# Peptides against a protein of PDB entry 3WG5: the designs that were tried, part 17

Target 1, 218 residues: chain A of PDB entry 3WG5
Amino acid sequence: LAKNIVYVAQIKGQITSYTYDQFDRYITIAEQDNAEAIIIELDTPGGRADAMMNIVQRIQQSKIPVIIYVYPPGASAASAGTYIALGSHLIAMAPGTSIGACRPILGYSQNGSIIEAPPKITNYFIAYIKSLAQESGRNATIAEEFITKDLSLTPEEALKYGVIEVVARDINELLKKSNGMKTKIPVNGRYVTLNFTNVEVRYLAPSFKDKLISYITD
Target 2, 218 residues: chain A of PDB entry 3WG5 as posed
Amino acid sequence: LAKNIVYVAQIKGQITSYTYDQFDRYITIAEQDNAEAIIIELDTPGGRADAMMNIVQRIQQSKIPVIIYVYPPGASAASAGTYIALGSHLIAMAPGTSIGACRPILGYSQNGSIIEAPPAITNYFIAYIKSLAQESGRNATIAEEFITKDLSLTPEEALKYGVIEVVARDINELLKKSNGMKTKIPVNGRYVTLNFTNVEVRYLAPSFKDKLISYITD

## One batch from the design tools (peptide; made by RFdiffusion4, then SolubleMPNN)

Design b1_p9_3_s2 (from b1_p9_3, 6 letters changed)
Fold by OpenDDE base, seed 5:
Structure b1_p9_3_s2 (fold): chain B 218 residues (1-218), chain C 218 residues (1-218), chain A 9 residues (1-9)
Amino acid sequence: as target 1 above (218 residues)
Amino acid sequence: as target 1 above (218 residues)
Amino acid sequence: GIEPLRIGA
């Protein structure tokens, strides 16, 4: 019996235009093989807003379900990572991870202090993040508070408050728990029920380009 | 039976003089073919005020209905994009999009901070945006607050408050929902009832010039 | 210029 394919890839570090390229590549590969889903293991402290928004769009345009998995333990989907997660078909978190802290900033001063974003920009992102939450049927109040209160949540809190769908220790547990779940946003205009009963897991490695950029930008 | 033609074109990025040229080209093509309407898929963070005002005028001078569609999910009609939308015959938004954040600025400082516009300029644009809202029978109070409070809205909020007319996931849903709606501003001095019952959708691609500019400005 | 709004680090 032809096994459903599930791709797994890792994205780690700051969200940049290069991160967009990684997402695009990974999703494209999985689309080409008509995978049941792709799981993106995400660990990010945040990054650029423009890149983040492009990534969200790319995920939402995917022909297959894109599952954001905040992994491994100790990782975070902070700032831009939260937006990406909220824009995805399913969110999972490993124990010991975090999500939130979404307040937009202009950057860092020489002394390392945050340069605050103007209210105009903050309000834009409040609307944006609330929109992502509402579209996905997730907690829009909490989504707003990720900005207004710079809130960060544990996996248990995030699950409890309806921000995420799964807490899982590893890929196998994730597949098991998410089996039969409907995507929180449409795939090709339809909410898809995930079928992970008979799957082959394929791991995607970073390209040479991905490795090189990660080495230079970190 | 001769199908009514609906054109669809995309405008993405900053609002500039080149964006005006895109609008003008797209609308002109649709006018020449006596299309039932043109749908402009808009994704913009904003741009130049002068270009924006010219675009609004071009839309209002159109011989056919111009529908602004904030699309795809994750896109925005921010700043200048809101003005353009409010100046159009019909506004639609996809889920996961945003509209608003209309406070005029003089630009960005070297540190990336917003340079505030003088009160005189701000007041000018308050009057302008209110005028667009009033002309189109849309919520002028909210239009003002897009500036004074730098307000941004979700599609659901925008619909609820009478800022937009349609929330739609895709072109087909947009056509279905907007079928039979009257334009919010006149076409050739008349409010037009949209007829999307038997339509052929034609997609307009960016010109080579459009692509080149997009490549350079990104 | 498009201010590179950073969301986070």
Scores: peptide ipSAE 0.101, ipTM 0.388, DockQ to the pose 0.252; fails the geometry check
Fold by OpenDDE base, seed 3:
Structure b1_p9_3_s2 (fold): chain B 218 residues (1-218), chain C 218 residues (1-218), chain A 9 residues (1-9)
Amino acid sequence: as target 1 above (218 residues)
Amino acid sequence: as target 1 above (218 residues)
Amino acid sequence: GIEPLRIGA
């Protein structure tokens, strides 16, 4: 019996336009192989808003379920990473990870202080993050508070508040717990029930290009 | 007789992941309307390599011809902008514009000095820019020199050396001169002959999102 | 923090 494939790939570091390329490449590979799903192990402190929005759109256009997995322990889906997670088909977090801190900033001053975004920008992102939460059936109030209170949550809190769907220690536990769950957003216009009963796990490695750009951006 | 539509949009500033969103949005609109072509008025000092590569890929995947027009006078397609131009179906420049200066850098030090990219990165981009030139039938030697000599060219020089296809003062002259030209790269697997004999010009304005991100990145 | 690879700006 042909085993369904689940792809696993890692994306680490700042969210940039290259991070988009990574998402696009990984999702495309999984789409081409008609995978049951792709799991993206995410560890990011945040990054660019534009790249983030493009990544969200790419995920939403995916022909297969895209699961964001905040992993390993010590990792975070901070800032832009939270938006990406909220835009995905399923969110999982490992113990010892965090999510949130979504307040937009213009950058850092010469003295290293944060340059605050003007209210119009902050309000735009409040509306945006709330829309992501609402569309995915996740907690829109907490999503807003990720910005307004600069809130960060543990995986247990995030699960409790309905921000995420799974707390899992590893890929095997993630597959086990998410088996039979429906995606939180549509895949090709339909909510898909995940089938992880008889799956082959395949890991995707970063390309040479991925390594090169990671080297440059780190 | 149904007039063919040519879209014109402006992209100005640093090349970022948001710039990708702009390209994607504009090209998508033009695709949906089965436009004869879209002209992107480009003015950029450069930007991120990853965003640039994604933009190039998006252009190459376009269902319609994408013309990069370095405009207005005083504008440039510098650095990342040159790569984007070389990846497009047709390049035009207005008098008083420039193209080139493609040497990759890691960034700026605290004192404002350029941090040079290591040889491995520089060589990667040399290979990349040469491939863009070769695939489009443009001058690959000059493309390399945009990096190795940090070369910048006038529109007249760029035309002379076979880097670009058109020098035009405005959209009307651009349409006139490019009428009957074949695209320098394929559209849906075929080189397309541009037909600008009976066209309606439609200008696309930046979205609220476009304005917001431009405001943040400038 | 490694600035993202910039080409030109």
Scores: peptide ipSAE 0.025, ipTM 0.359, DockQ to the pose 0.288; fails the geometry check
Fold by OpenDDE base, seed 4:
Structure b1_p9_3_s2 (fold): chain B 218 residues (1-218), chain C 218 residues (1-218), chain A 9 residues (1-9)
Amino acid sequence: as target 1 above (218 residues)
Amino acid sequence: as target 1 above (218 residues)
Amino acid sequence: GIEPLRIGA
């Protein structure tokens, strides 16, 4: 039986294999407690594609809804963060946040210049991001343009274009606005209607390992 | 029954969650074919601590010996690469390679300056790298100094100090020199004597995904 | 961008 619990956890910084571990840990805790959902407060400039893909897979395999919330104001779901969001059951953004800028790069040269990804790689991620958008019923054209135009959107634009589902200032507003919404991808094979009536909000703290790894990779 | 097969695979670039996937894939292939061992030709400037730790764990859980070979000349097992090597069943280095420089950092600032890790994090990795060295019967003092002094060693120095087991110019010399050596950590609970008599060398190619992710993260 | 995150170097 699902408990009237919503977990909230924060993931901040670069998307890494450790970020996967954080997602895995947080989602697992929420799954074990049969939470109504977990909200991941996300603030990332991007990160590694492999970690991103693993995170998306972990989200899609979640036994409970995973809500990506770009928060707080000033935060971004940049690059890899956009993919993660598009792979999630619901996307919310706070005012003053951004999403997009998904152009894959090989990295930075010694002079700080971007090393461009070959077209084959770019095209792979175009296909991938479009698939995430399509599978979640979100705007695949804009998803592509996150790469091809390195497009970044405001929450209002992202909502307007059907990239995200909610603009909310805080967790309470998010819960209120998303209550009764269906997940954009299935949970255990079904599109779940979120029920945030009389929910207990539980905040998950980073583990020592999380803090350590975040610190090492930050 | 073990086949007289030795797999060789290359892992080059930054240690990421994708690097874990590469290790996992390569080792799994070699396990499934009941290979005598897999040699991972490693060239890395470092990478993410979480990915590194997962890779070490994957190596330690291998059903066959995993040999880390810092190769070719000019390659390094820098930072995370050193941990991976120390977690493996045997370490080899080619002439003109390096190992060490393991000081954890949080990353690079906008100006390219290193963001230092807090002492708590540094101490964690000191303990971790020492444990890897101790468990493998390698030089734990030098392992610590890889962090505290940001020490880098030549193959000859690393061999002399008991950090690595073999200096070899190529796969053939590596097989010859390591034949009859015991693994530095157990395989399936036992220290295995490597038998490279009449072995077939099989090279594993990176998957498309491997190439893509390597390219995106490089 | 997709950035390589490094421990050490």
Scores: peptide ipSAE 0.025, ipTM 0.370, DockQ to the pose 0.341; fails the geometry check
Fold by OpenDDE base, seed 2:
Structure b1_p9_3_s2 (fold): chain B 218 residues (1-218), chain C 218 residues (1-218), chain A 9 residues (1-9)
Amino acid sequence: as target 1 above (218 residues)
Amino acid sequence: as target 1 above (218 residues)
Amino acid sequence: GIEPLRIGA
């Protein structure tokens, strides 16, 4: 019997292999407890493509719905964060957050200039992000423009354009608004209707290792 | 006046943005002291392409020769490590080390399987690694095979095939053998003849931050 | 070897 539990965890900072471990740990905990869902409060400027793709895959393999919530106000799901969101079961954003700016880069030069990705790589990620959008029934045109135009959207725009599903100020509003929504991608082969009636919200804390890594990478 | 100083530093583990910081710090110290060269004892299974490319660029911009030394016995310059080596002013390997295995990947799946890079990305890095080999007067055919065949070489093979310049058991032998060699790429636009006559060897230690990061990433 | 690309901001 699914417990009327919703987990909430925070993932903040650059997307790395350690971020994958965080996602994996958090989702695993929620899966083990048969949570109704897990909400990941995401605030990221971007990061590594490999880690991003692994995270997307981990979300897609989740036994429970994974809701990406761009939070708090001032947060962003930039670059890799956008891909992660588009790969998730539901996307929410708080007012004053942003999503997009997904142009792949090879990194930064020593002088801080962007090393451009070759067209072949850019095209790969265009195809990839469009596939995520299409698979989730989200706006693939805008997804492409996140790369080609380095577009960034407000929550209101993202909702309007069909990139995201919810604009919410906090977890309570998110739960209220998303109650009864179907996941945008399958959970174990099925589109799940979210049931947030009389749920217990449980917050997951970062591990000591997570805190240490975050401290070092900041 | 160039001080008759050679710096030696160790870089071990995955190639990440933190590894770039280590390279940058070490090379900067050596540059500031007008060292004859810096030797980087490299032991890496690989890592991130962006960090790798940044490191290569940092080496190419060095004001002093950067010698990559695959050390100690049992070490490898695998994947990203090979690119870094090929981008350096001189490559040495200790007996019992390896170089190669450069097939780019998008990462690992949760089940530990390799996520293959798309052909477009693979082709990019084939071109890239060949360019590094060509620019350094090293074997571009073998460099390509590091990717296409996932080839790994012994020091003896690498020397034989013209991938590396020196096989040496230790720093002293490396200095002796490389004395009078010209750098394989320019330093400040000039191919420099290494002068290791009557040099002081100075070891650079990892910073506290470096140690902490290494501890966390291991 | 892992040569992950960076999706850069």
Scores: peptide ipSAE 0.096, ipTM 0.619, DockQ to the pose 0.739; fails the geometry check

Design b1_p9_3_s3 (from b1_p9_3, 6 letters changed)
Fold by OpenDDE base, seed 5:
Structure b1_p9_3_s3 (fold): chain B 218 residues (1-218), chain C 218 residues (1-218), chain A 9 residues (1-9)
Amino acid sequence: as target 1 above (218 residues)
Amino acid sequence: as target 1 above (218 residues)
Amino acid sequence: GIEPLTVGA
């Protein structure tokens, strides 16, 4: 049997409309090749809520499983990154990474103080993040606390509390541990069991545009 | 005469409370040594508004000039990074960097669509960013358009439009070009003329905590 | 960048 292809791509930096373009491009490439999955090595401090929601939608519209992998050690899926992870087919984290800190803010005051989001906005995102967690069968209470307590979790905590599915040091360990797992959200209306028993790993490089976008948005 | 000391430190990734700690630490070290200035090599896709405003305040409370340098090529001072830059004593950008994209958003919807900030919030940040620009003698109209048009500028455009003070390829060129410039905001109540004619450059490394924070918040 | 009104980070 021909080897199943797994694509691996990196998305680093702020979540913006340009990050959406990266997700869209990477997923499209993997879809075109009928890949078993795409793994997105995500390292983001967060970003725009609009871009985040579009990314979530793009993931959920994917014809193949999209695995968010918080990688390398030192990376995070913070804020918007957490939402994206929660909207994905599978979440993995490397040891030494973090997830959470999802409190919406309006911005910073002249003195550098946080301008808190009005309760209506905060409550909107609470409802939204809980929905993502619930739809993916992940811990909605912790998802809420990512906002209400500005909670951040280690991979071990996130796994323990049912926020993520895998702790893995590298792609090989990720493939090994995720083999046989069902996607946490459907692919084309079906929960897919991942098959990584015979895979070819293909790394995608950022496009020139992606590099420019990263440069602009970083 | 003893050489004036200029500290150089890097801040990369999302603007968070941990980024505030980095700014505070770096500026404090430079203050303690009575440095001529600290240059922060900034590469940020943005971050939290609260952390941003605190950072701005910390910069404005600095006993020494704080120069924000969007560096290296490929870096940006996006969103929160733009506010921080506008709140600083001097802004420099390397060729190939960007500044802007300051539109406040509430977040992303389930479908990945941007949740627009309510007009009240958007207007708050418009007023705030304009204030930073006005107080620093920078282009308040462009600052507003960083929000209203989600505008992003090249270094050349930013310089041309009076958003930034210096385009420089490296620290040496930055020091050369900024020598004799007045700070755009006061230092201890006085606009300081920078003296880089005889300087010792000292590079600060991230602390262990900074590395952890970067890892967690990235 | 993380827009001032960010969902979290």
Scores: peptide ipSAE 0.032, ipTM 0.331, DockQ to the pose 0.430; fails the geometry check
Fold by OpenDDE base, seed 2:
Structure b1_p9_3_s3 (fold): chain B 218 residues (1-218), chain C 218 residues (1-218), chain A 9 residues (1-9)
Amino acid sequence: as target 1 above (218 residues)
Amino acid sequence: as target 1 above (218 residues)
Amino acid sequence: GIEPLTVGA
């Protein structure tokens, strides 16, 4: 039986393989406790496509609902963060946050200019992001425009267009508003109705390993 | 029974979660065929510490020997590449290659300057790289100096100091020189004597997925 | 140095 527990954890910064490890650890802890859900407070400018895809897969394999909450005010689920959000069981945004800007790139040139991805790869990610939106019953047209127009949206716009499910100022409001909502993707093959009545909120902290440096000098 | 097959695959560029996927795929293919070994032609300036650690773990979990071959001439196993090499069953280098420069960093500042890691993290990676060297019977002092002095070595120096096992010009010379060598770390709990007598060499190519863009615009 | 594969920062 799902315990009346909701975990909350923060993931901030670039999406990397370390970020995957964080997602994996946090979700695993929540799974082990048979939590009603885990809320990930996400603030990311983006990151690696591979790590993003692995994170999406890890979320989709979760035994419990994973709620992406773009938080705090001023945070973004930019680029890779948008994909992760679109792959999750529920998306919430705090006022003053943003979502979108999902154009894939090969990297940055020495002068800091963006190296554009070849059309084949761009088209691959268009198909991918649209699939995430479609599978979650979210706006696939806007999902595509996150790439093709490098579109960024406010919470109100994202809600209006059916990209996200909740606008909430804090965890308590999020729990209140999302109580009784169905997950936008299956949990263990079933759409789950969230039950946030009389829940205990447990905050997870990053491990020491999560604080380790992500880059080794080349 | 191990087949008289050796796989060869190339991993080039930055170490990322995608690089992990490449390692995983290549090693899995070789495992499925009960290959005598897989040789990874490595050319990397470095990359992410998390991806590196995962790659090392994947190598250490391999059911077959994983040989890191710094190749072709001009290639490097820099930074993360050195850790990966030190975590492998055998290290070879081609003439004109390099190994080392392993100092961990937090990233690059806006002006391109390196953001130094705090001492605690640097010390963590010193301990980590020394453990890799010690576990593989390689020179732990030099391994530490890859960080503390940001030391880079030639193949001849690396061989002389007991960091690597083979200097070879090509795959054929590598097979010849490494034939009869014991793995520097266990394979399924046992040190394996490499048998490269009458081996079939099979080259693996990157998958389409391996060619996908690693970066999503933030 | 590993440049963060920044997807759209």
Scores: peptide ipSAE 0.025, ipTM 0.370, DockQ to the pose 0.254; fails the geometry check
Fold by OpenDDE base, seed 1:
Structure b1_p9_3_s3 (fold): chain B 218 residues (1-218), chain C 218 residues (1-218), chain A 9 residues (1-9)
Amino acid sequence: as target 1 above (218 residues)
Amino acid sequence: as target 1 above (218 residues)
Amino acid sequence: GIEPLTVGA
């Protein structure tokens, strides 16, 4: 029996291998407690593609729904963050946040200029992001444009275009609005209808290691 | 109301942009007739990654279940064919067929030697194939090994390891065995239980263009 | 061949 418990955790900063560890830890805790869901408050400018793909995979392997919540106002799910969101069971955004800007890069030059990805790499990520969108029943055309046009959207636009499912100001509004929604991808091979009736919200704190990494990446 | 009609078509040879057109045409015909499913008899040594990814996307956007059937005996779903299969609603294999060998290559040298893909490309396809496997509830570990070890499996092994769903000698056995199975990925956002009770089988023939392309790629 | 993606941070 699923507990009417929802976990909430925050992931902030660049997506790295350490961010994968954070996702894994948070999701694992929520899985172990058979939570109704975990809400990940995500604020990222992007990061490493390898870590991103591992995170997406970890989400898709989750025993419980993983809701990506771009939060707080002023936050973004940029680049890698968009892929992670598109790979999740539900996307929510707070007003004043952004999503998109998914153009792959090889990195930054010594002068801070972007080193563009070869066309083949770009095409790979186009296909990848489109697949995430399609599998989740989200807008694959916009997903492509997140790369090809380096498009960024507001929450309202993202909702309008069917990229995300919810615009919510806070956790309470998110729970209210997402109650009764079906996950956009399966949980253990089944679409789950979220039940946030009389839920207990439990917040997860970053580990000491998580904090150390934030200091290294900030 | 879905007609108790199942379409069957064949795709043979290298996966190219023209193969995408074939998939699109065949699936579209079956969609237009609101078929219960389309069975694609697939025999491919592989092909282009871009075309493969587009085909996977087309399958995932299908309004009806797309069953990949590695057929006839002696056929393979190698390389790109494996990805296509893993991206489909159900995989079946005939006895004496193979699946796997998914190691990405950049191409062939003038001497016929394989030009290896850079590690980054390999890692991308590892992540991609694992995502396909995970989303379809298939064996992601084996999917990875299709690349990392260039693994190939028999139908019986593929079934055993949870890569595929059905081993069938012919269309009739396939229909019988897959009747009542749920699609491994959604159709229009829903998992569909296949109903092959008293179905009419309709075969699609290659177009003139399809035939021309086979002559060019063979 | 499919080429590797680094998603820009």
Scores: peptide ipSAE 0.028, ipTM 0.274, DockQ to the pose 0.174; fails the geometry check
Fold by OpenDDE base, seed 3:
Structure b1_p9_3_s3 (fold): chain B 218 residues (1-218), chain C 218 residues (1-218), chain A 9 residues (1-9)
Amino acid sequence: as target 1 above (218 residues)
Amino acid sequence: as target 1 above (218 residues)
Amino acid sequence: GIEPLTVGA
């Protein structure tokens, strides 16, 4: 019997190998406690592609629903964050947030200009992001445009176009609106209907290590 | 790197706890060898609901695609077999086979007549079979009618109505037709595109135990 | 070393 518990944790900053460790830790804790779900409050400008793909994989391997919540207002799930969201069981956004801008880059030049990825790499990520969208029943056309046009969307637009599932101001509204929704990808091979009736919300704190790493990467 | 190997195994007879063991064993072997897929040649008139649900779960937990192939001609995936098929990554049928007839029963009376399940149980299985169909992108209306009307379909009808994915005469045709298809449910959280280019086919034999059990149940 | 592919804005 899953406990009527929902975990909430925050992940902020660049997507790195350390971010993977954070996701893994948070999800593992929630899995061990048989939580109904974990909500990840995500605010990221992007990061490493390898770490991103590993995070997506970890989410997809989760024994419980992982909800990506672009929060708070002013936050974004930009670039790598969009991929992560599209790889999750449910996406929510707070008003005043954004999602998109997914063009892969090789890095930054000495002058700070973007080094564009070659077509082969760009095409790889187009295929990848479209697969995530299609597998989750989300708008693959827009997903592609996140790359090809470097498109960014508001929550209202993202909801409208079928990129995300919920617009919510806070955790309580998120739980209310998502209650009874089916996960967009399966949990352990099965699509799950979320049950947030009479749930206890537990906030996970970043570990000391997580805090240190965040400080180094800021 | 997954080996370019496809396993084929046969499961015939009533769905029981022993059938679960067969599924588990076969899938495990294929998983351990990193096979591209396993094809289960299924011929069953039905069986126990509990065993059926466990088999579905085992399939959904598989690390590789599990293809249900209603084979040979004259075979059926009746009753419990339909549920199993609907819970798999891909369904194929040979010409001259059938699928459906899913009304739950409590058993047989002393005179051999069917003891009908109460409405509560029937409704449970309606919900269950519809969930399997919907989760796999298959025809949920027909799935319901497998119960409510005790409907049975030919391969051609089943394909036509979107219950199955392939009609194939034999393993070679099955591999040919399914090559490049996407699994109807995910494999370890991801929908997989089947690759049957230059594949070695390996046939799994039933264990001695499997043979004995089959003999007892026949 | 292969510069890590970044998916960035």
Scores: peptide ipSAE 0.033, ipTM 0.265, DockQ to the pose 0.197

